# Ledger of designs, part 60: peptides against a protein of PDB entry 2AKA

Target 1, 299 residues: chain A of PDB entry 2AKA
Amino acid sequence: MEDLIPLVNRLQDAFSAIGQNADLDLPQIAVVGGQSAGKSSVLENFVGRDFLPRGSGIVTRRPLVLQLVNSTTEYAEFLHCKGKKFTDFEEVRLEIEAETDRVTGTNKGISPVPINLRVYSPHVLNLTLVDLPGMTKVPVGDQPPDIEFQIRDMLMQFVTKENCLILAVSPANSDLANSDALKIAKEVDPQGQRTIGVITKLDLMDEGTDARDVLENKLLPLRRGYIGVVNRSQKDIDGKKDITAALAAERKFFLSHPSYRHLADRMGTPYLQKVLNQQLTNHIRDTLPGLRNKLQSQL

## One batch from the design tools (peptide; made by RFdiffusion4, then SolubleMPNN)

Design b2_p14_4_s3 (from b2_p14_4, 7 letters changed)
Fold by OpenDDE base, seed 2:
Structure b2_p14_4_s3 (fold): chain B 299 residues (1-299), chain A 14 residues (1-14)
Amino acid sequence: as target 1 above (299 residues)
Amino acid sequence: MDELLELIEKLKAS
C-alpha cells in the first residue's frame, strides 16, 4: 500500500514553497486546545523528545506543521532551512523560537504563517499534525488586548476547512462542557464528524471522580470518539523525566485504574498515535479524488 | 497517484 501521508507531505511542501498554503483544503489534522491543555506534551510524546517551546502563556505563536516520518535515522529538518539536519532536539526548540520571533517580533504576538518541521525517527509512525496556538482569554506581556480573537481567527482558518480533522485536546480536571477545544470544534463541526477528542490530565482528577462516561463516548458523543492520555506533570517536565518512563507510567495508570482498566488497550499516547495515523491515512484516501480534481482545475 | 505526483512537480516548478 502506498504511503499516502508522505505524498501529502510533498504536496504541503510544494504549496508552502509557492505561498499557496491557505488556498487549498489539504487533508490534515489541526490540534486545538486551551493553554496548558497538554497539546505540546502529546506531540513530544509521539517523538519521544523535548523539542517544543515551553513556558507560561502562549507558547505556540505560529502554526507548526509537524510532519512525522518513520525512518531508520533520527533527525529534524525545517522547510525554511533546507539542507540543515538537526540531531539535537534542543536546537530544534531554539530554531522554532528563533523563527517565531523573526516573524512576530519580541512582543509575543502571533502570526498565521506556518513553520514546517519534519522529524525523521524510528520511533514514530507517519503522521502530520498542525499544532495551533492555545486558546486564551488573558493577554501576556506586550500582547494586544484582542489576542484571544486573533488566536480564534487563526484557528478558524484551519478548522473551518472540510478536509481538516480536529484533534480537540481537553483536560479532564476541568469541566468538559467548558472545554475551549470542544467548544470551537462544535462550532465548526456541530455533528462531530471531523473531531477526535483527546482527554489529558486524567491523573489529576479529584478523588472519587473519573472521565469514564466521556471516554466511552456517552457524555458528549463524537463520531471518532475519545482517547485518554496521561502526560508528564509540570514537575516531571521541569525535572526532565524521561518520556519513555512517562509512557510506561501512563500504561500502568490505565491498567490499574478501576474506571479505565477495561479501556486500557484503547487509551494512551501510543494508541493515539496509531489511531491518528490510521485516521489521517483513511482521510487522505477519501479526499484525494476531490483534491486531484480541484488541483487540476486550478493549474 | 502518479497524476498527483505530476501535479506536485508542476507546483514545485511554478
Scores: peptide ipSAE 0.026, ipTM 0.693, DockQ to the pose 0.487; fails the geometry check
Fold by OpenDDE base, seed 4:
Structure b2_p14_4_s3 (fold): chain B 299 residues (1-299), chain A 14 residues (1-14)
Amino acid sequence: as target 1 above (299 residues)
Amino acid sequence: MDELLELIEKLKAS
C-alpha cells in the first residue's frame, strides 16, 4: 500500500498546477496562531533547519504548503521552480521571501496564492502542513487598515473546510483564554473535533504558574488534545543555536519540571510530529472515499 | 489509491 500522505501530496500538486485548489476539500492541517505565537519555530523544529522567514509583525504573507517527506537524502524543492534542488536552507528562506514579494509586492500585503515547498529529510516523518499568516490587529508598513480582516478571511477559507484539521498554536506566557488561535478554532470547530492544540513558550511562564490544566485537557477540552513544546528563544535563534540541542533541552525541561514530568512522554516536538503524522494519515484514510466520490462526480 | 491517481490524470487532461 502506498503511503497516504505522499498520495495526497501528489493530489495537492496536481490541483495547484491546474488552479483547482478551491474546488476540492483535501484532507490537510492548517496551522493558525497569533503573531509571535511560535508557529515558525515549531515547523523548523520538525525539519531541524532554519528555513522560514523571521521578523516582527506579519512574516508569513502567503499560505505555505509544507510537505515533509522522509527520505535518505536532505533537500528542498518548490513547485514554482521544478528541477531545482535546494540543499542550503538559507536559500530556501530567501526563495520564500522572493516568491512572496513577487506576488504581493514590497508593501507587506498578503495573497491567498499558496507557495508549495517539499522538504526531503531523514529526520522527518511524512507530514503536510499549511502554514497561514499570523493573526494581527495592527497594520505595518504599507498594509491596508483592514489587514486584520484580510488575514482572518484568508484563514477562514481554510479552517471552515470540513476536511481541514486545525493546528492551533498558542503561547503559554499569554492568557490562553484570549488565544487568537483557540478563538478562531472554537468559532469554526465549536465541539473541538478538528483542532489540535499546541502550547508554546512553556519555559517563559511566570514563576509559580503552569499550564498543567490546559495540557491535561481540563480547561479548554479538545478531542484531539494538547501538546506542549519548548522552542528556541529569539536569542538562541539569532545565535544560531542548533535545533538538535534545543530538542534535547526541551526534553530536559519537561522531565525536570514538577508540573509536567508526568506528561513528559506526551510532550515535546518529536511527540507532536508523531501525533500529527498519525492523525493526518488516519484523517486521509477516513476522507478518501468521500474525496474519490467527489472527484468522480466532477469528471 | 491507484484509482485516485487515474482520476487526477483524467482531470488534468480535460
Scores: peptide ipSAE 0.026, ipTM 0.685, DockQ to the pose 0.346
Fold by OpenDDE base, seed 3:
Structure b2_p14_4_s3 (fold): chain B 299 residues (1-299), chain A 14 residues (1-14)
Amino acid sequence: as target 1 above (299 residues)
Amino acid sequence: MDELLELIEKLKAS
């Protein structure tokens, strides 16, 4: 069987080139979560590199179609600058920032126009994610007062699509009932058929509390369940702590925690990546026949 | 599968 994720990558690139991303329901995973929920850290942990913009407030301001491709070599390519191979991931970060600013200007506004980034690496599984702006309540700088609603409207363009899976990223050290990610997921996927829960910041929970019931899918059940992860702290990120070391610490965390030890083999970033690869592959297989028929009827 | 890519190419050319 051919690799289905790379096939959809080619379709995504083709649709992006013709500006029809809004009209076609491609099988994909959209990443949603509040600001500082840990979305960027999860994606960087998959790649094993620091390459996403960082800062206060709204950092992701355009959809980022992140196409991970397992390869013997390590480099990145942008659809908007074909033929240029990036081997320095700091340059990747700078290009994302520059391309974002080119479209949005300097007002820290948002744009629904995606950035398409492909990363080849021996350390990744084939996986495509659409990183979306973090949900926020408070405008910063010269952002428009309605920035919260602009972000929500942008997210809805993706998550309302029937073939869109939703990676809902929620921090454990906040009330899950108030999770922006789970709220929007519940709105568009009330039966929890398309939503995968990711629980971050498990290491930052108050002593004597845990997210066991959530991770066991007992509190807010999702058909596709929940996966807990432990990301680097902001201090570790600023100190450029090695992601490999952080992944080892994550494994140790789950194995040593009394509330999570029994779940340890179904937790952590590597397991999450594996699950997402499998779920996306299966989802593509299920949806492509329908997409083909739709395209044939429209042409 | 390859048919989809062909269809997309036709779409781009239309």
Scores: peptide ipSAE 0.024, ipTM 0.681, DockQ to the pose 0.341
Fold by OpenDDE base, seed 5:
Structure b2_p14_4_s3 (fold): chain B 299 residues (1-299), chain A 14 residues (1-14)
Amino acid sequence: as target 1 above (299 residues)
Amino acid sequence: MDELLELIEKLKAS
């Protein structure tokens, strides 16, 4: 049997081609979180490349359907420029920025129109994520004054879908009760059935504090639990610190931390990637019969 | 799975 994630990728591509991507409840994982919560860094850590837009304020301004495909070769392709293979991931970043600006303009506005990016790599598991704009409270630059609500409305188009899993990214150095990610997840998934928690910035917590209770699923229980990760600092990103080295440091962090060492084998970016692959695969398997029937009725 | 593949092809052709 063919892998299920690539099958859904083909469906996503087909639906995008006919302009129906947003209207169908495809099994997928939407990534949500506040600005600077570490969403983009988590995604880059999966690929092992710097390829997402960076900057102050809002970074992701269009939904990014990121299709990771395990392959013997490493390159990226955009649905909007078929046939062009990107091997320089800096060019991938530039293309995302250019394509974003093409639709939104230069005012740092947002658009609900997805960018579809496929990354082939020997270093990834098959995984599709929809990176969504970070939730914000304060407009910056020429952003419309209602940008907060525009972002929220955009997110709701994805996370309200029954077949959408939610990757809720929250920083550990902020009060979890104030997590934008967990708030929106709780709103649309009150029983915590579709939400996977990611806790970032564990290395930035105040001395003498830890997120053990969160990671042990004791504070705000999710059926699918929480996974802690340690991302590169902004300084490290700006300095082009190697992601492989950062992943090694992440492993060391969990192993050496007295509050997390017992959880270390169930923490970190590689484990998160594995869990997401498994969760998505299983979710697709569970939802495909219903999706097939729905598609048959619409064709 | 074959049925889904057929659906994909039909969808592409639409």
Scores: peptide ipSAE 0.027, ipTM 0.697, DockQ to the pose 0.463; fails the geometry check

Design b2_p14_4_s4 (from b2_p14_4, 7 letters changed)
Fold by OpenDDE base, seed 3:
Structure b2_p14_4_s4 (fold): chain B 299 residues (1-299), chain A 14 residues (1-14)
Amino acid sequence: as target 1 above (299 residues)
Amino acid sequence: MDELLKLIEELKAS
């Protein structure tokens, strides 16, 4: 049997090319979270490169279908510019920004039209994620006053689909009960069947507090559980701290923390990537028969 | 459309 994730990648590309992404319930993982929740950092940590737009306010303004493919070579390709191989990930970042601006204009608005990016790397597992705009309450610049609801509506187009898994990214240094990610996940997945919790910023919690109960799945239980991660600080990102070094520091954090030491082998970015690869593969396997039948009936 | 048909056939074989 061929690899299931690459097969679904080809389906995603084909549907994107014909503008039918909204009509198909493809097995996928949608990434949701508030602004500054750490979504972009998690994705960059998977790749081991800085390649996503950065800045204040709404940075991700179009869905980004990020297709990670394990390969002996390292390069990126966009569906909208086939045949061009990007080996400089700064150029990848610039292309995302340019392609976003091409569609949305300069008003920092959003568009539901996805950007499809494939990254080949020896450092990744096969994994496809749909990075979605961060949920926000406050418009910036010349954004429309209802930008919050526009973002929510866009997210709902993905997360309401039965075959969509939800990667809910929440910062530990904020009240989890007020997590935008978990709220939207609970709305569309009340039984917690499709939601994977990611807890970021564990290193930024107040002294004497911890997220142990959350990570042990005791506070807000999800069938698929929670995985804690430690991302680079904004200072580290601005200083271009090496992601490999950051991953080592993350491992050290979990191993040395009294509240998390016992969970350390089930925490961190590498473990998260592995779990997502496995869960996506299994999810595709379970959904493919139904998808095949649906597609055949529509032809 | 042709690519979609090809993919459907591949899915059928899976």
Scores: peptide ipSAE 0.097, ipTM 0.795, DockQ to the pose 0.106
Fold by OpenDDE base, seed 2:
Structure b2_p14_4_s4 (fold): chain B 299 residues (1-299), chain A 14 residues (1-14)
Amino acid sequence: as target 1 above (299 residues)
Amino acid sequence: MDELLKLIEELKAS
């Protein structure tokens, strides 16, 4: 049996090439969360490389279709630069920024046109994620006053699709009831059928508090549950702390924490990657019959 | 279009 994720990747590329991406409900995982919720850090931890744009405000300004492919070699390819292999992930970051600016201009605006990036690596599982702009209420630079609503409208183009799973990224050091990610997820998935919760910044919670009830799926139940992660701090990122070291620290955090040690084997970014691979594979399998019928009817 | 058709056939075979 051919791997289902690579098959859907090829479909995504084909539809992108003909400009039909917006009209198809392909099985995929959309990543949503507020600004600075830790979305980009989670994705970089999967790859083990720093390759996403960084900065204050809205970092992701176009949807990034990130196709992770397990391979013996490590390199990246953009659909818009077909045939060019990137081995320097700093160059990958620069290309994302350049391609974003090419379409949006210099005003830090947003565009719904996706960037398609494929990363081959021996360190990844097959996994496709759509990184979406972070939700915000505060315009920065020359952004229009209605940027909040523009972002929301863009997100809705993805998360309203029935075949779209939602990776809702929420920081633990903020009130989960006010999570932008869970709010938008609940709006389009009121029964919590398509939403996977990711809780970041568990290491930044106030002393004497924990997210145990959330992680045990007892506070705001999701059918697909919650996975806690510990990302590099901003200080660690600025200091260029190695991702491998950060992942080891994450494991140590869960094992040593009184509230989380019993959950440690079901926490952390490596476990999250495995769960997402499995969830996406199963989701593709479940949606393939319907997708096939729909595609045939449109030909 | 040809690539798309090929992919649809592969989907049928999966």
Scores: peptide ipSAE 0.097, ipTM 0.790, DockQ to the pose 0.102
Fold by OpenDDE base, seed 1:
Structure b2_p14_4_s4 (fold): chain B 299 residues (1-299), chain A 14 residues (1-14)
Amino acid sequence: as target 1 above (299 residues)
Amino acid sequence: MDELLKLIEELKAS
């Protein structure tokens, strides 16, 4: 039997090719969070490459369906340009930006039309995530004054679906009670059944404070719990610190921190990737019978 | 559409 995640990837590609039926609820994980919450950094850490658009304000302006596929080779491929293999991940970044601009224009607007990117790598587990635009309150450039609500409406198209898991990315150095990610997750998943919490920026918390209670699932409990990660600092990014080195530093951070040491084996990017792979696989297995029946009824 | 049909058949077999 084929792995379930690749099977759903093929469904995603097929639906994208014919125009996605809004009534189809594919099992997927949508990534939500405020601007600069660390969403894109988490995804890049999975791949071990810098390949996502960067900058201030709204960076992701179209949904990015990121399909990670474990492979003996390393390359990327876009659905909109099949047959072109990207081995330079800088070119991947440029293609995302170009394809985004092609649809949104020059005003830094947003579009709900996904970009489908598949990354083959020996360093990844099979995992598909939908990276969504970061929630913001402040328009930039020629963005309309209601851009905040446009983004929210776009996110709602994904996260309201029953088969959509929500990866809620929240920075630890901000009040979690005010997390945009957890707010939107709570709105559509009030019982916390579909939400996985990711806590970033644990290394940027004020001295004498920690997120132990959050990570232990005691403060704002989610059925699927929380996983803490440490992304590269802006200084590290500017200095082009290798992601592999950053992952080692992340491991060291959790192991050496008095508040997190006991959780260290259930923290960090590698563990997050494993958990997401497992949860997505199980979620697909649970939803496939219903999906099959729905597809059959549409023939 | 052909790909969707193929996938549906694969889903039936799963």
Scores: peptide ipSAE 0.106, ipTM 0.798, DockQ to the pose 0.105
Fold by OpenDDE base, seed 4:
Structure b2_p14_4_s4 (fold): chain B 299 residues (1-299), chain A 14 residues (1-14)
Amino acid sequence: as target 1 above (299 residues)
Amino acid sequence: MDELLKLIEELKAS
């Protein structure tokens, strides 16, 4: 059953190669969140490496199909440069930036054409995520004034599909009722059937406040629930704090916090990765019969 | 197309 994710990965690659990504509703997880919600940190924590573009404003400007594959070796490969194995994850980041600029130009525009990145690692579970541009309201650089709506339209192309699960990333230190991620998820998934909530920045909440009610699924209920995580601070990232050390600190945070101790075994990045692996595998299994029939009818 | 056909057959076996 662990082979289902790799099977779908091969389908994704094949459809990307022929430009037919939009014609098939593949089982997938789309990652959505506002700017600075902590999406990149969550993804990097899965790999245990710094490899995603960082900065203010819109950083992800093309969909990134991130395929994590458990392996005895550690390296990355891009679909657009087959045969090149990246072992330096700084080079991976540079390649993402270069490939993005190649298609969008240097004006910080967006493109719906995905980048396909596969990461082999002994530290990951099999998991595929589609990282989408962060929702924004203010154009930067040479972006058009309607960039907010362009991003929204791009996200809608993914999250409206029935076989798309939604990883909604929201920061706890902001009003969750106004979360861009939860708003768009509720719009396309009003019954909360396809949405998984991730709450970041729990360590940055004001003293005397907590997100316990949200994490216990009592405030804004999702069938698939919420998982809290603690990412590295920007200072820690700039200082190149080790992700392994950050994961240990995350565990300590949940265990020591009076409001979260009782939830600690169902919180944190490692638990999130496990849950996503299981949910994606099960989702693929449930959708395979329909997918097979659709593919056969198109031949 | 050959790759797609192969993948479809694998889907049938799954």
Scores: peptide ipSAE 0.093, ipTM 0.793, DockQ to the pose 0.103

Design b2_p14_5_s1 (from b2_p14_5, 5 letters changed)
Fold by OpenDDE base, seed 1:
Structure b2_p14_5_s1 (fold): chain B 299 residues (1-299), chain A 14 residues (1-14)
Amino acid sequence: as target 1 above (299 residues)
Amino acid sequence: SEIDELLELIEELE
């Protein structure tokens, strides 16, 4: 049984090398969300490592093509520095920051040029995600006043593609109706065919409130539904709480919560990984014939 | 080319 995700990874790498990545509608999942929506935490939970840039304001400033590959070994490699294996994930974070700064300069600007990162791990399912800059309304540092629109324009380059699935990350402790992620998703996917909702910060909701209706797909229906996750709190991150322990706590959260216990088997980071792996695989299978034809026509 | 090789692989998987 051939996994199709590694094949698409090779395609992504090949097209990135020739500078045509933006012109191809590759089957992929773009991750979108507002600032502090929990995108980075979700991705790090998949890997089980802290490896993404952190900070206040805009953190992701270039698209990050994150290719997770199940392997007996654990290491990372970047397309821009092939042959270098990273086993220290702090060094991975530093490389992302350095490579970002190299292109964007010191003004914390953004660039549409992707960083391609492949992570081999026994703890991951095969999964490729494109992490995109968080949507923001407030420029920071020397960012231009129109940074909000620059970010949106960058996101639109990905999410408007028909073969792009959208992982819309929204915090539960904010009004879902005002979710930047769901707004942009609805703009480009009005029928909710390509959007997967991720609801973070369920543990930070006010007492007496819950996101049950959202998670049951009753409030803002998406064909692909919603998956709730519980990320480490900022306190947990600062305290260097182990991600494995956090995943166990997440499971406990859903099982013990009166509003979510009946959904517990369809919630949490591990389930999200499985769903994304399956959906991406199926999506690739469905889109490959068309992609093949398109590529052949370009030869 | 790399693209040719990838196309061949795709075709084999279909």
Scores: peptide ipSAE 0.101, ipTM 0.763, DockQ to the pose 0.149
Fold by OpenDDE base, seed 2:
Structure b2_p14_5_s1 (fold): chain B 299 residues (1-299), chain A 14 residues (1-14)
Amino acid sequence: as target 1 above (299 residues)
Amino acid sequence: SEIDELLELIEELE
């Protein structure tokens, strides 16, 4: 059962190669959130490397299938560039940007065609995530005026699938009732059965306020609950603050905060990674019989 | 086919 995530990775790769990705309801976790909600930081914290495109506006413009594989070695490889091992994660970032531009052009448009990236690392648990473009209402650059709806339509291709779990990333320093992530999750998962809530920017909340009720699953209950995280600030990222140091600071934050201390063992990026690994593994196990039947019917 | 092999693997893991 420990090899279920790698198995699904092989299925993803195989179906991508034959062009049938759109017709498959593979067990997966789609990452959704508004622009600047902290999605990229969460993913980079899992890897312990800076490797995702950065910038203003819509940074992720194609779905990124991020396959994390625990290994004794550290390197990345792309499905579109077979045989090339990347050990410099700046080159990984550049390849994502180049491959995105190859398909979308230079107008900052979007494409539903996934980029498949596999990262081998001793610092990761086996975990596959689909990073999706950040939801926005404001077009930037040469983007079409309906870019908001194009993004939403793209997201819906993933999150409407019954076997898709939703990692809904929301910032704590914004009104949770207006969270783009939770809104789209509620639309496709009204009973909160497939949604995992991630609350970022807990360190940026106004003095005297906290997200305790949310994190305790009392305000907007999700079956799979909420996990709070503390990411590096944009200043820290620009200053190349070490991710390991940031993870230590995150632990300290939860342990020292009066409102969160009692939850500290169920918060933070390492716990999130563990929970996602377990939930994905269990989800794969539960969906495999149905997936087998579907695959057999397509032969 | 590769799909057949994957199906066999799925069956082994169930």
Scores: peptide ipSAE 0.063, ipTM 0.738, DockQ to the pose 0.147
Fold by OpenDDE base, seed 3:
Structure b2_p14_5_s1 (fold): chain B 299 residues (1-299), chain A 14 residues (1-14)
Amino acid sequence: as target 1 above (299 residues)
Amino acid sequence: SEIDELLELIEELE
């Protein structure tokens, strides 16, 4: 059933090429979260490479359809430049930035037009995610004053779709009740049927506090539950700390923490990737009959 | 058409 994700990838590519992304409710996972919630770090940890734009303010300004494909080789391809294989992930980052700027200009504006990036790697599970712009309330630079609402409207185009799963990324060192990710998820998925919670920055919580109740699905219950992760710090990123070493440190964190030790086998980036692969596969299977009917109606 | 090909693929996987 691992072939189901590549199938959806082909569908995504086809619909992206014809500009009809809105006409088909494809089974997918949309990644939502506030600015600096750790979304980009989670995605980079899946790949094991630094390849996403970094900076202050809104970094992701177009939807990024990230298609991870398990392969014996490691390289990336963009739908907008077919035939070019990227083996240097720094060049991948630069291409994302260039392609973003080509459409949005240099004003840090946003565009709903997706970038489609496929990454082949022996270190990934088959997984497709749509990385969406981070929610923010403060315009940066020459961004329009209504940028918050523009981002929200863009996110809503994805998360309102019935076949869209929502990966809600929230930092633990902030009040979860005020999580932008969980708020938008609750708005469009009030029963918590489509939402997977990711809790980042567990290592940055104040002494004497923990997110145990959240991770045990007791505070804000989601049908699909919560998975905690520990990303590299900004210092670690700037210092180019190896992601493999960071993943080992993450494992150690959960195992050694008195509040999380009992959950350690159901926490961390590798477990998250596995869960997402399984849930996406199952979700595709459940939605394929409906997808077939929709495609047939477009003939 | 490309859609026809995709439909065939879906049917094969069901």
Scores: peptide ipSAE 0.076, ipTM 0.748, DockQ to the pose 0.150
Fold by OpenDDE base, seed 5:
Structure b2_p14_5_s1 (fold): chain B 299 residues (1-299), chain A 14 residues (1-14)
Amino acid sequence: as target 1 above (299 residues)
Amino acid sequence: SEIDELLELIEELE
């Protein structure tokens, strides 16, 4: 018996090879959020490796289909370079950058053409995420003046799909009511049926403030709720702070924080990964009959 | 086709 997530991965790879069909909504999780919201850090924390491009402004410039596969071995593979196994995740980062630049050039433009990356690891749960460009209002470099709208249009191609779950990443040190992630999620999922909220930067909130009400799903309720995480600081990232150590610090943060201690077992990156695995698995199960029918119609 | 095979797999999982 094959697991459901790997099954969908195979479907995803197959459809990528023949061209994405807009009529086929594969069950997936799209990651959305403003620039610097902490999306990349969350994904890297899942893998336990630094492998995503870094920098200011728009870092993710193509959709990154990140397929995490639990395995006894640790390596990465790209769909665009089949047969090459990457064991050095710095090389993975470089390949993402190179492949992005190959399509977009050096002007920091965006492309809707996905990069498909599969990571095998004993440290991950089966999980597929689509990392999308961060929402921005300010063009950088040689980006077109309408880059904001280009990004939004790209995001909409994913998040409007009925079978797309939305991982909305919002920083706690900003006004959550004005979160770009939550706004776009509310636009396409007004009933909050497909959205999972992630709250980052909880450790950067002003003293005397907390996001307890949000995390308890009392402020901006989502059916699937909110999960708080604490990512490495930019200083920690630049200093190559170990992700394992960061995850331990995250756990300590929630356990020791007076506002979050009671939620600690339902917070943090490991719990988020577990929830996403379960949510995606269940979502696949629920959508398989419809997917079958759509596939049959294409025969 | 690959799609046929995947479809069959889906059907087996249901």
Scores: peptide ipSAE 0.106, ipTM 0.769, DockQ to the pose 0.148

